Peptides against a protein of PDB entry 4ASU. Designs and how they scored, part 274

Target 1, 270 residues: chain A of PDB entry 4ASU
Amino acid sequence: ATLKDITRRLKSIKNIQKITKSMKMVAAAKYARAERELKPARVYGVGSLALYEKADIKTPEDKKKHLIIGVSSDRGLCGAIHSSVAKQMKSEAANLAAAGKEVKIIGVGDKIRSILHRTHSDQFLVTFKEVGRRPPTFGDASVIALELLNSGYEFDEGSIIFNRFRSVISYKTEEKPIFSLDTISSAESMSIYDDIDADVLRNYQEYSLANIIYYSLKESTTSEQSARMTAMDNASKNASEMIDKLTLTFNRTRQAVITKELIEIISGAA
Target 2, 83 residues: chain B of PDB entry 4ASU
Amino acid sequence: FTFASPTQVFFNSANVRQVDVPTQTGAFGILAAHVPTLQVLRPGLVVVHAEDGTTSKYFVSSGSVTVNADSSVQLLAEEAVTL

## One batch from the design tools (peptide; made by RFdiffusion4, then SolubleMPNN)

Design b2_p26_3_s3 (from b2_p26_3, 8 letters changed)
Fold by OpenDDE base, seed 4:
Structure b2_p26_3_s3 (fold): chain B 270 residues (1-270), chain C 83 residues (1-83), chain A 26 residues (1-26)
Amino acid sequence: as target 1 above (270 residues)
Amino acid sequence: as target 2 above (83 residues)
Amino acid sequence: DSALAALAAALAARRAAELAAARARF
């Protein structure tokens, strides 16, 4: 490589490093916000899931329609965030298919569709786009819940798959159940709940779904911003190391050029 | 007793004497060992009676309330404001 | 998509209006 080529590459990598450092700071700010907003959202979402755990709601084996909701975003450069969700979705879809279940998929965020399009295109009902540009709101979750309920896909059970935030350095892809109104109403374990009006139960289920989706979005967002912060930090470090290597190469190449020029001067070949 | 909105937690696994909730079917008081039930909140007042005799009032927009067999209560409001 | 977003926004607006109207009663 010529000195000019090395210099051009150094300039390019230095610019990349500036971008990745800036993106790290933006991700850090978004992470800090997301983590603060996750605290109440977790209490709220876990509170909504408490019924399903306490009532031990199970879908009968004869029920065949299963919905998978993959929660992610449109935004790249966050390590394994999207691939982890997609991997879990694939595993779940395969297990359910092996159990003779019909599987349909909802993607929250375009990255899920981008990963699964080739293999699962026919299973997608809908994909929500524009996810991850702004912090998710309960309104956003309500839209997703409404679209799901209005999709015309009469699922019996579903799985919401998302990255649960553990720490700034750790997330875990997890699944939480969602149940249809019919599955909840027909659950034997629900018999202990006193005289639940069908309209009340329907409305309750609408809230429950929105609540769980909201929770999942908050967990996903926090995990994503943390992972992006880490990915941008790593990219910035890798750029630094590459700058150092190229600087050494530049210095060696410069010395070789100078030595050549000196030999040419001494030999009278210049 | 857990009482939260998407953005705020008011009670988290707290012991309370009574919670008065506005439901679509009517307002009712949740006491200790209340029968399991599922209800939907209407816009209205939530009144939390603490064990110390303190009474806290909240306005809620909508949401759900769950009373479980283990006497755990989840009051999940879409919006809630301390009064 | 736009219709559902509009419906959800309308529901949210209704809920917000119900909240505001109810706050005015206290």
Scores: peptide ipSAE 0.035, ipTM 0.860, DockQ to the pose 0.046
Fold by OpenDDE base, seed 1:
Structure b2_p26_3_s3 (fold): chain B 270 residues (1-270), chain C 83 residues (1-83), chain A 26 residues (1-26)
Amino acid sequence: as target 1 above (270 residues)
Amino acid sequence: as target 2 above (83 residues)
Amino acid sequence: DSALAALAAALAARRAAELAAARARF
């Protein structure tokens, strides 16, 4: 490589490093907001799941229709966030198919569809796009819940798959159950609850679904912003190391050129 | 007793004497050892009676209330404000 | 996408109106 080529490459990598540093700061600001908004969302979402954990709601084995909701976003540059969810969705879909279940998929965020389109296109009911430009709201979750309930797909059981936030350096892909109205109403464990009108139970389920979706979106968003901050930090470090290596190569190449010119002068070949 | 909205927590696993809730079927008081039930909130007043005799009032828009067999209660309002 | 955004906005507006109406009653 000529001194000119090395200099051009150094300039390019220094520009990339500036971009990745700026993206890190933007991700850090979004992370700090997401983490604050996740605190109440956890209490709210975990509170909604408490019924299903306490009631030990079981789906009969003869029931075959299973729904998978994968939660992520449209936005890249966040490490393994999308691929982790998609990997678990694939595993779950394969396990359910091996158990003789019918599987349908909902994608929250376009990145899931992009990963699964070639292998699972026929299983997708819907994909929600425009996820991750703004923080998710309860309104967004309510719309997703309503669209699911109005999809005409009569699932018996479902799974919502999302990245649970642990810390700034850690997330875990987790699953939470979703039950149909019929599965809840027919559960033996629901017999301990006082006479629940069918309309009350339907409305309760709509809230429960919206609540769980909202919780999953908040966990996913916090995990994503944290992972993006880490990915941009790593990219900035890798760029720094490459700048250092190229600077050493530049200095060595410059000295070799000077030495060659001196030898040519001393030898009288110039 | 847990009382939260998507954006705010009012009570988190607290002990309370009574919670009055506005439901679609009517307003009722949740006492200690209330029978398990599921209800949907209507817009209205929530009144929390603490064990110390302190009474707190909240307005809720909609949501759900769950009373479990273990006497745990989850009041999950879509929107809630202190009054 | 626009219809879903409109539904979400209508729900949010209804919710805000219900909150405002209740604040006026209490």
Scores: peptide ipSAE 0.032, ipTM 0.856, DockQ to the pose 0.070
Fold by OpenDDE base, seed 3:
Structure b2_p26_3_s3 (fold): chain B 270 residues (1-270), chain C 83 residues (1-83), chain A 26 residues (1-26)
Amino acid sequence: as target 1 above (270 residues)
Amino acid sequence: as target 2 above (83 residues)
Amino acid sequence: DSALAALAAALAARRAAELAAARARF
């Protein structure tokens, strides 16, 4: 490589390193906010899931319509965040299909559709875009919940798949069940709950779904910002190591050029 | 007893004596060992009576309340403010 | 009672505005 080529490559990598460092700082600020906002969101979301866990709600085996909700965002450069959700969605869809169930998919964030469009395009009902530009709100979750309930797809059971935040260095892709109004109302375990009006139960289920979606969005956002911060840190370190290697190569090549020029002068070949 | 909004936690797995909630079907008092029920909140006052005799008042917009067979209660308001 | 009704109406109006703003994003 010429000195000019090495210098050009050094300049390019130094520019990439500046970008990745800047992106790391932006991700760190968003992570710190997301983590603060996740604390109450966990209490709220786990509180909404408590009924389904305590009532041990099960879908009858004769019921075949299953909905998969994959939660991620539109934004890249966050390591395995999107591919982890998509991998679990594929596994779940394959298991359900092998069990003779009909599977439909909802994507929260465009990256899910981007990964799954080739293999699962016909199973997608809808994809919610504009996810990840700003922190998710309860209003956003409520719109997703309402659109799902109004989609005309009469599912019996579903799965919400998202990245649960563990720490700044760890997330886990998890699944939580969602149930249709009919599945909840027909569940034998619900018979212990005092005379619940059908309109009350419908309204309760709308809140429950919005609550679970909101929780999943907050977990996903915190996991994503943390993973992006880590990915940008790793990219910045890799760029640093490459700068060091290229700087050594530049110095060696410079000395070799000087030596060659001196030999050409001494030999009279100039 | 858990009482939260999407943005704030007021009670997290706390023991309380009584919670008065505004439901769409009317005012509802949740005592210890209340029968399991599901209700939807209307805009109104929540009154929490703690075991220590402390009474706290909150205004809620809407949401849900769950009383489970294990006497666990989840009060989940879309919006709530301390009064 | 009138103050609580006014607060309830204000919260409902805020919620409706937040939902309308959220719908415009999706």
Scores: peptide ipSAE 0.141, ipTM 0.909, DockQ to the pose 0.833
Fold by OpenDDE base, seed 2:
Structure b2_p26_3_s3 (fold): chain B 270 residues (1-270), chain C 83 residues (1-83), chain A 26 residues (1-26)
Amino acid sequence: as target 1 above (270 residues)
Amino acid sequence: as target 2 above (83 residues)
Amino acid sequence: DSALAALAAALAARRAAELAAARARF
C-alpha cells in the first residue's frame, strides 16, 4: 500500500471512530432514559400478565390459529437485537407449524420484516414502522393493540416475542402469551372469576393487550439502546486498534521510502 | 396489592386493608378475601386504605382491576395522579 | 401511516376528553 492509500484509510477509519463514539453517547443517553422508564413499565406489564399466570389460561389443543408478535425496531447498529427476536419467531413458528397450527405474524419495527420477509412473507398480517426514533408510549401500544384486534384475524392464542432487559451487557429474548377473548372466556380456569360481563371482559382484554405490548416495547427499547451502546463502543475500540496498526504501517512504510530515497541519492541513481 | 400506571408505581405487592375502585359497573370496595373478579376502571377516584389506617386518594382515567383467588390485586390505570 | 396517526390522535383526544370531563366532576 502506498503512503497515500494508508493515509486515506486512516482518515476514513478516524471518521468512522468519530461517528461510532457519537452514536455511543446518543445510545447511552437513550439507554439511561429507557432504563428509568422501564422500571414502572415492568411493574405495570408484569401486573397485567399476572392473571394469565395465576389463572393458568390454556388454549385448547383443537384451536389452530396462533399469532406471533415480534417486537423490535426500525433501527440498526444494535448487535443481535433484531436477529435474536427473529430467531425465536422462526423457532416458534416452526414449532407451531409442527403442531398443526396456523401461524400469522405481526412485526413491530421494520427490521423484523426485513429479516423474515423472504421466508415468512405470507404469514405477515402487518408491520408497524417508525419504531425506535422516539421512546414508545402507551398510546403507541394502544394503537398496535387496536390494530391487532381490528385486523379481522381471529387468533386463539398468541406469542409476543421481545428482548427483556437484564443489564447493560445482557438481554434475553423472551415470549409472553396473548389470548383471544374467546380463549379467555372459555378457559375453565376462569370459572373462579364469577359474574364477569362479556363487555367487561372484552374491554379488559383490550387493556391487557395494550399493557403487554407497552411492556414489551419498553423492554425492547432498553435492550436495544444498551446493545447499541455496546456495539458502538466495540466499533470504536476496533477502529482504535485499526488506527494504531495502520499508523505503525504508515511509519514503517515512510521509513522505507525515506531509506530508499537516501540510497538512491547516495548511489547516484537519482 | 399492586397499583401502577405505565409511568408510575404507587403500590407494588403491598398489603392494604381496602381499595375502593371506580368501575364501569359501579364503584366497589376490594376487601381482604374478596371474590376473584375482573373489572374495567372508569374515570374516578381510587381510595387505598392501608393497614396502618392511612388513606390515599388517586384519580384514575381508565384501566383494569384484577382480584385473584390468592387475594392479590392488580390495579392498572392508564393515567393516575395522587390527590 | 397517516391513518394510524389519525387513529392514535383521535384515541388520545377521546381519552383526554374523558379525563377532563371526569376531573370536572371531581
Scores: peptide ipSAE 0.032, ipTM 0.856, DockQ to the pose 0.045

Design b2_p26_4_s1 (from b2_p26_4, 14 letters changed)
Fold by OpenDDE base, seed 5:
Structure b2_p26_4_s1 (fold): chain B 270 residues (1-270), chain C 83 residues (1-83), chain A 26 residues (1-26)
Amino acid sequence: as target 1 above (270 residues)
Amino acid sequence: as target 2 above (83 residues)
Amino acid sequence: MDEEKAREEFERRVAEAAARRLAAAA
């Protein structure tokens, strides 16, 4: 490589390092906010899931329609955040198909569709885009929930798959259940609950769905920002190492050129 | 007893004496060992009676309330403000 | 907090939440 080529590459990597450092700082700020906002959101979301855990709602085996909701975002450069969700979705879809169930997929965030388009395109109902530019709100979750309920797909049960935040260096892809109104209404375990008006139960289920979606979005966002921060830090470190290596190469190449020129001068071959 | 909005937690697995909630079917008081039920909130006042006799009031918007067989209660409001 | 002030704050927050939902649906 010529000195010119090395210099050009050094400049390019230095620019990348600057960008990754900047992105790290942005991700860090977003992470700090997301973590703060996750605290109440987790209590809220876990509270909404308490019914399903305690009531032990079961879907009859003859019911075959299953909905998978994958939660991620539109934004890249966050390590395995999207691929982890997609992997779990694929596994779940395969298991359900093997059990003779019909599977439909909803993607929250464009990255899910991007990963699953080739293998699962026919199973996608809808993909929600423009996820990850701003922190998710309950309003956003409500819009998603409403669109799902109005989609016309009459699922019996479903799974929402998202990354749960554990720490700045750890997340876990998890699955939570989603039940249709019919499944809840017909569940034997619900018989212990007082006579619930059908309209009340419908409204309750709408809130439950919105609550769970909101919770999943908040967990996903926090996980994503932490992962992005780590990814950008790693990228910055890798860039630094490459700069050091190229600088050494530059110095060696420069010395070789000088030595060659000196030899040519001394030999009179120039 | 858990009482939260998406952005704020008021009670987290707390023991309370009574919670009065505004529901679409009417205001109802949740006492210890209340029958399991599901309700949806209407905009109104929530009154929490603590075991120590302290009473707290909250304005809530729409949402849900769950009373489980194990006497756990989840009050989840879209918006809530302390009075 | 004064009950009236709390009510006003509540109404404001509810309105803001509704506005956010409308904006998200648009």
Scores: peptide ipSAE 0.022, ipTM 0.848, DockQ to the pose 0.039
Fold by OpenDDE base, seed 3:
Formats: structure tokens, sequence, C-alpha cells
Structure b2_p26_4_s1 (fold): chain B 270 residues (1-270), chain C 83 residues (1-83), chain A 26 residues (1-26)
């Protein structure tokens, strides 16, 4: 490579490093906010799931309709965030199909669609776009819940798949249950609950769905921003190492050129 | 007893004597060992009676309340503020 | 907190929540 070529490459990598450093800082700021907002959201979301855990609601075997909600975002450059969710969605869909269940899919965030649409297009009900530009709100979750309930798809049970935040360096893809109103109403384990008005139960279920969606969005967002921050940090470090290597190459090449020129002058070959 | 909104936690697995909640079917008091039930909140006043006799008041919007067989209670309001 | 101030804060938060829902639906 000529000195000019090395210089151009150095300039290019330095520019990339500046971009990745900037993106890291943006991700760090978003992560810090997301982590703060996740604390109450987790208590709220886990509280909403308490009924289903304690009542051990089971769907009868004759019920065949299953809904999978995958939660991610529209934004890339965050490591395995989207692929992890998609992988678990594929596994769950395959297992359910093998059990003779009908499976439909909802994607929260365009990246889920981007990964799964080719292989699972017939199973998609809807994909929610414009996810990840702003922090998710309970209003956002309520809109998603309402759209789902109004979709006309009468599922018996479902699952919501998302990345749960563990730490700045760790997340885990998890699944939480979703139950239809009919499944809850007919569950034997619900018999211990006092006489519940049908309208009350319907409203309760609507809140429950919004609650779990909100929780999943908050976990997903925190995980995503953390992963992006880490990815951009790694990219910046890799760029730094490459700059160092190219700088050494530049110095060696420059010395060689100077030596050659001196020899040509001394020999009269110039 | 857990009482939270999406953005704020008021009680997290706390022991309380009684919680008065505004529901769509009417206001009722949740005592220790109350029968399992599900209710939906109407906008109104929540009153938490602590074991030490302290009373705390909250305005809540819509939401849900769950009383489980193990006496655990989850009060989840969309919006809530301390009075 | 004063009951009146608490009510005002509550109403403000409810209104803000409603606005967020509308924005999300748009």
Amino acid sequence: as target 1 above (270 residues)
Amino acid sequence: as target 2 above (83 residues)
Amino acid sequence: MDEEKAREEFERRVAEAAARRLAAAA
C-alpha cells in the first residue's frame, strides 16, 4: 500500500471511531434513563403477573389457538437483541405447531418482521413500527393492547417474548403468558375467587395485557440500550487497535520510501 | 401488599392492616385474609392503613386490584399520586 | 401534601397520560 492509501484508510477509520464513540454516548444516556424507569415498571409488571402465577391458569388441551408477541425495536446496532427474541419465537412456534396448535405472531418493532417475515409471513397478524425512537410509555402499551384485542383473532393462550434486563453486560430472553378472557373465565383455578362480574373481568384482562406489554417494552428498551452501548464501545476499541496497526505500517512504509530515495540520490539513478 | 403505577412504587410486598379501594362496583376495604377477588379501579381515593396506625391517602385513576388466596394484594393504578 | 395541590397534580398527570395515548395512536 502507498503512503497515500494508508493515510486515507487511517482517516476513514478515525471517522468511524468518532461516529461509534458518539453513538456510545447517546446509548449510554438512553440506558441510564431506561434503567431508572425500569425499576418501577418491573414492580408494576411483575405485580400484574402475580395472578397468573398464583392461580396456575392452564389452557385446556382442546384449545388450539396460540398468540406469540415478540418484543424488540426498529433500531439496529445492538448486538444479538433482535436475533435472540426471533430465535425464541421460532422455537416456540415450532413446538406449538408440533403440538397441533395454530400459531399467530405479533411483532413489536420492525426488526422482528425483518427477521421472520420470509419464513413466517402467513402467521403474522400485525407489526408495530416506530418502536425505539422514544422511551415506551404506558400509553404506547395500551395502544398495542387495544389493537391486539380488536384484531379479531380469538386466541386461547399466548406468550410474550422479550429480553429481560439483568445488568449493563447481560440480558436474558424470557417468555411470559397471555391468556384470553375465555381461558381465564373457564379456568378451574379461578373458582376460588369470589363472584366476579363479567365486565369487571374483561376490564381486568385489558389492564393485565397493557401492563405486561408495558413491562416487556421497558425490559426490552433497557436491554437494547445497554447492548448498543457495549457494541459501540467494542467497535470503538477495535477501531483504535486498527489505527495503531496502520500507524505502525505508515511509519515503516515512510522509512522505506525515504531510504529508497536516498539510495537513488547517492547512486545517481534518479 | 404491592401498590404501584407504571412510573412509581408506593408499596412493595409490605404488610398493611387494611386498604380501602374505589372500584367500579363500589368502594370496599381489603382486610388481612380477605377472600380472593379481582376488581377494577375507578378514579378516586385509596386509603392505606398501616399496622402502626398510620394512614396514607392516594388519588388513583383506572387500574386493577387483585386479592390472592395467599393474602397477597396487588393494587395497580395507571396513574397515582400521594395526597 | 395539600389536598388541592395533590388533586391538581393528579389531574395534570392524567391529562399528560391521555396526551401520550393520543400521540401513540397517531
Scores: peptide ipSAE 0.023, ipTM 0.845, DockQ to the pose 0.038; fails the geometry check
Fold by OpenDDE base, seed 2:
Structure b2_p26_4_s1 (fold): chain B 270 residues (1-270), chain C 83 residues (1-83), chain A 26 residues (1-26)
Amino acid sequence: as target 1 above (270 residues)
Amino acid sequence: as target 2 above (83 residues)
Amino acid sequence: MDEEKAREEFERRVAEAAARRLAAAA
């Protein structure tokens, strides 16, 4: 490679490094906010899931309609965040299909659709876009919940799949159950909650759905920003290493050119 | 006893003596070992009676309250403000 | 359960501190 080629490549990589460093800083700021907002959201969301865990709600095997909600975002450059959710969705869909269930999918974030559209296009009910630009609010979750409830798809049971935040360097793809009103109303384990008004239970379940969606969004956002920060840090480090390597190559090449020129001068061949 | 909104936690797995909640069917007090129930909140006052005798008041919007068989309670409000 | 919660909280605090350091270094 000529000195000119190396210089051009150095300039390009330095620009990439600048971009990745900037993105790292942005992700770090968003992560700090997301993590702070996740603390209460986790208590809130886990609290909403407590009924399902304690009541051990079971869906009868004869029930065939299953909904999968995949939670992610629209934005890339965050490692395996999207592919992890999509992988879990595919696995769950395959398992349910093998069990003779009908599966429908809701994607929260455009990346889910982007990954699954080719193989699961017929199973998609709706995809929510413009996710990840701003921190998710309870209002956003409520809109998603309402859209689901108004979709007309009468599922029996569902799964919400999202990345749970563990640490700045770790997330885990998790699955939480969602239940239809009919399923929760008919669950034998709910008998201890006798004399609950049907309207109360409906309202409760709708609110619970919004809560779980909100929780999943907060976990997903925190995981995503953390993963992006890490990805950009790694990219910046890789760029730095390449810059160092190319700089050494440049210096060696420059020395070789100078040496050649000196030899030409001394030899009179110039 | 857990009491939280999407943005704030007031109680997290705390032991309390009594919680008064405003429900659509009326306000009721949740005592220790209350029977399992599910209720939806109406806008109103929540009163938490701590074991030490202190009382805290909160205004809540919509939400839910769950009393489980294990006597755990989850009070979830869309919005809540300390009074 | 308490140890797991404590660990999670600790990890969160560490993560937050790390994020702050990264933001400050930026």
Scores: peptide ipSAE 0.000, ipTM 0.823, DockQ to the pose 0.015
Fold by OpenDDE base, seed 1:
Structure b2_p26_4_s1 (fold): chain B 270 residues (1-270), chain C 83 residues (1-83), chain A 26 residues (1-26)
Amino acid sequence: as target 1 above (270 residues)
Amino acid sequence: as target 2 above (83 residues)
Amino acid sequence: MDEEKAREEFERRVAEAAARRLAAAA
């Protein structure tokens, strides 16, 4: 490579490094906010799941309709955040299909669709876009829940798949159950709950779904921002290493050129 | 007893004497040995009676309350404000 | 309702909801 080529490449990588450093700082700010907002959201979300854990709701074997909700975002440059959710969705879909279940998929965030569209297009009901530009609100979750309940798809049970935040350097893809109103109403374990009319139970289920979706969005967002921060840091470090290598190459090449020129002058061959 | 909104936690696995909640079916008092039930909140006043005899009041919008067989209670309001 | 029609309606509503969120955020 000529000195000119090396210089051009150096300039390009230095610019990339500046961009990735800037993106890291933005991600860090968003992460700090997301982590703060996740604390109450986790208590709220775990509380919402308590019924299902304690009542041990089971879906009868003759019921075949299963819904998978994958939660991520529209935004890239966050490592394996989207692919981890998609991988779990694929695994779950395959397992359910092998068990003779009908599987439908909802994607929260466009990245899920981007990954799964080719292989699972027929199973997709809907994809929610415009996820990840702003922190998710309970209103957002309520809209998703309401749209799902009004979709006309009568699932028996479902799974919501999302990345649970562990630490700034760690997340885990997890699954939580979703149950239809009919499944809850017919569950033997629910018999201990007294004086629940149909309207109350319906409304309760609407809140439950919204609550779980909200929780998943908050976990996902926090995980995503932390992963993006890490990814941008890694990119910046990689750029730095490349700059160092190219700088050495530049110096060596320059020395070689100078030496050649000196030899030509001394030899009288110039 | 857990009482939270999406943005704020008021009680997290706390022991309380009684919780009065506004439900769509009317006023509902949750005692330590209350039977399992599910209810939906209407906008109104929540009153938490602590074991030490102190009371705290909250305005809630909508939400749900769950009383489980193990006496655990989850009060989940969409919005809640301390009074 | 035909499942396909229901799907289309759902997608429409989702799109509308997304648009409302964007508008509210602006």
Scores: peptide ipSAE 0.018, ipTM 0.828, DockQ to the pose 0.031; fails the geometry check

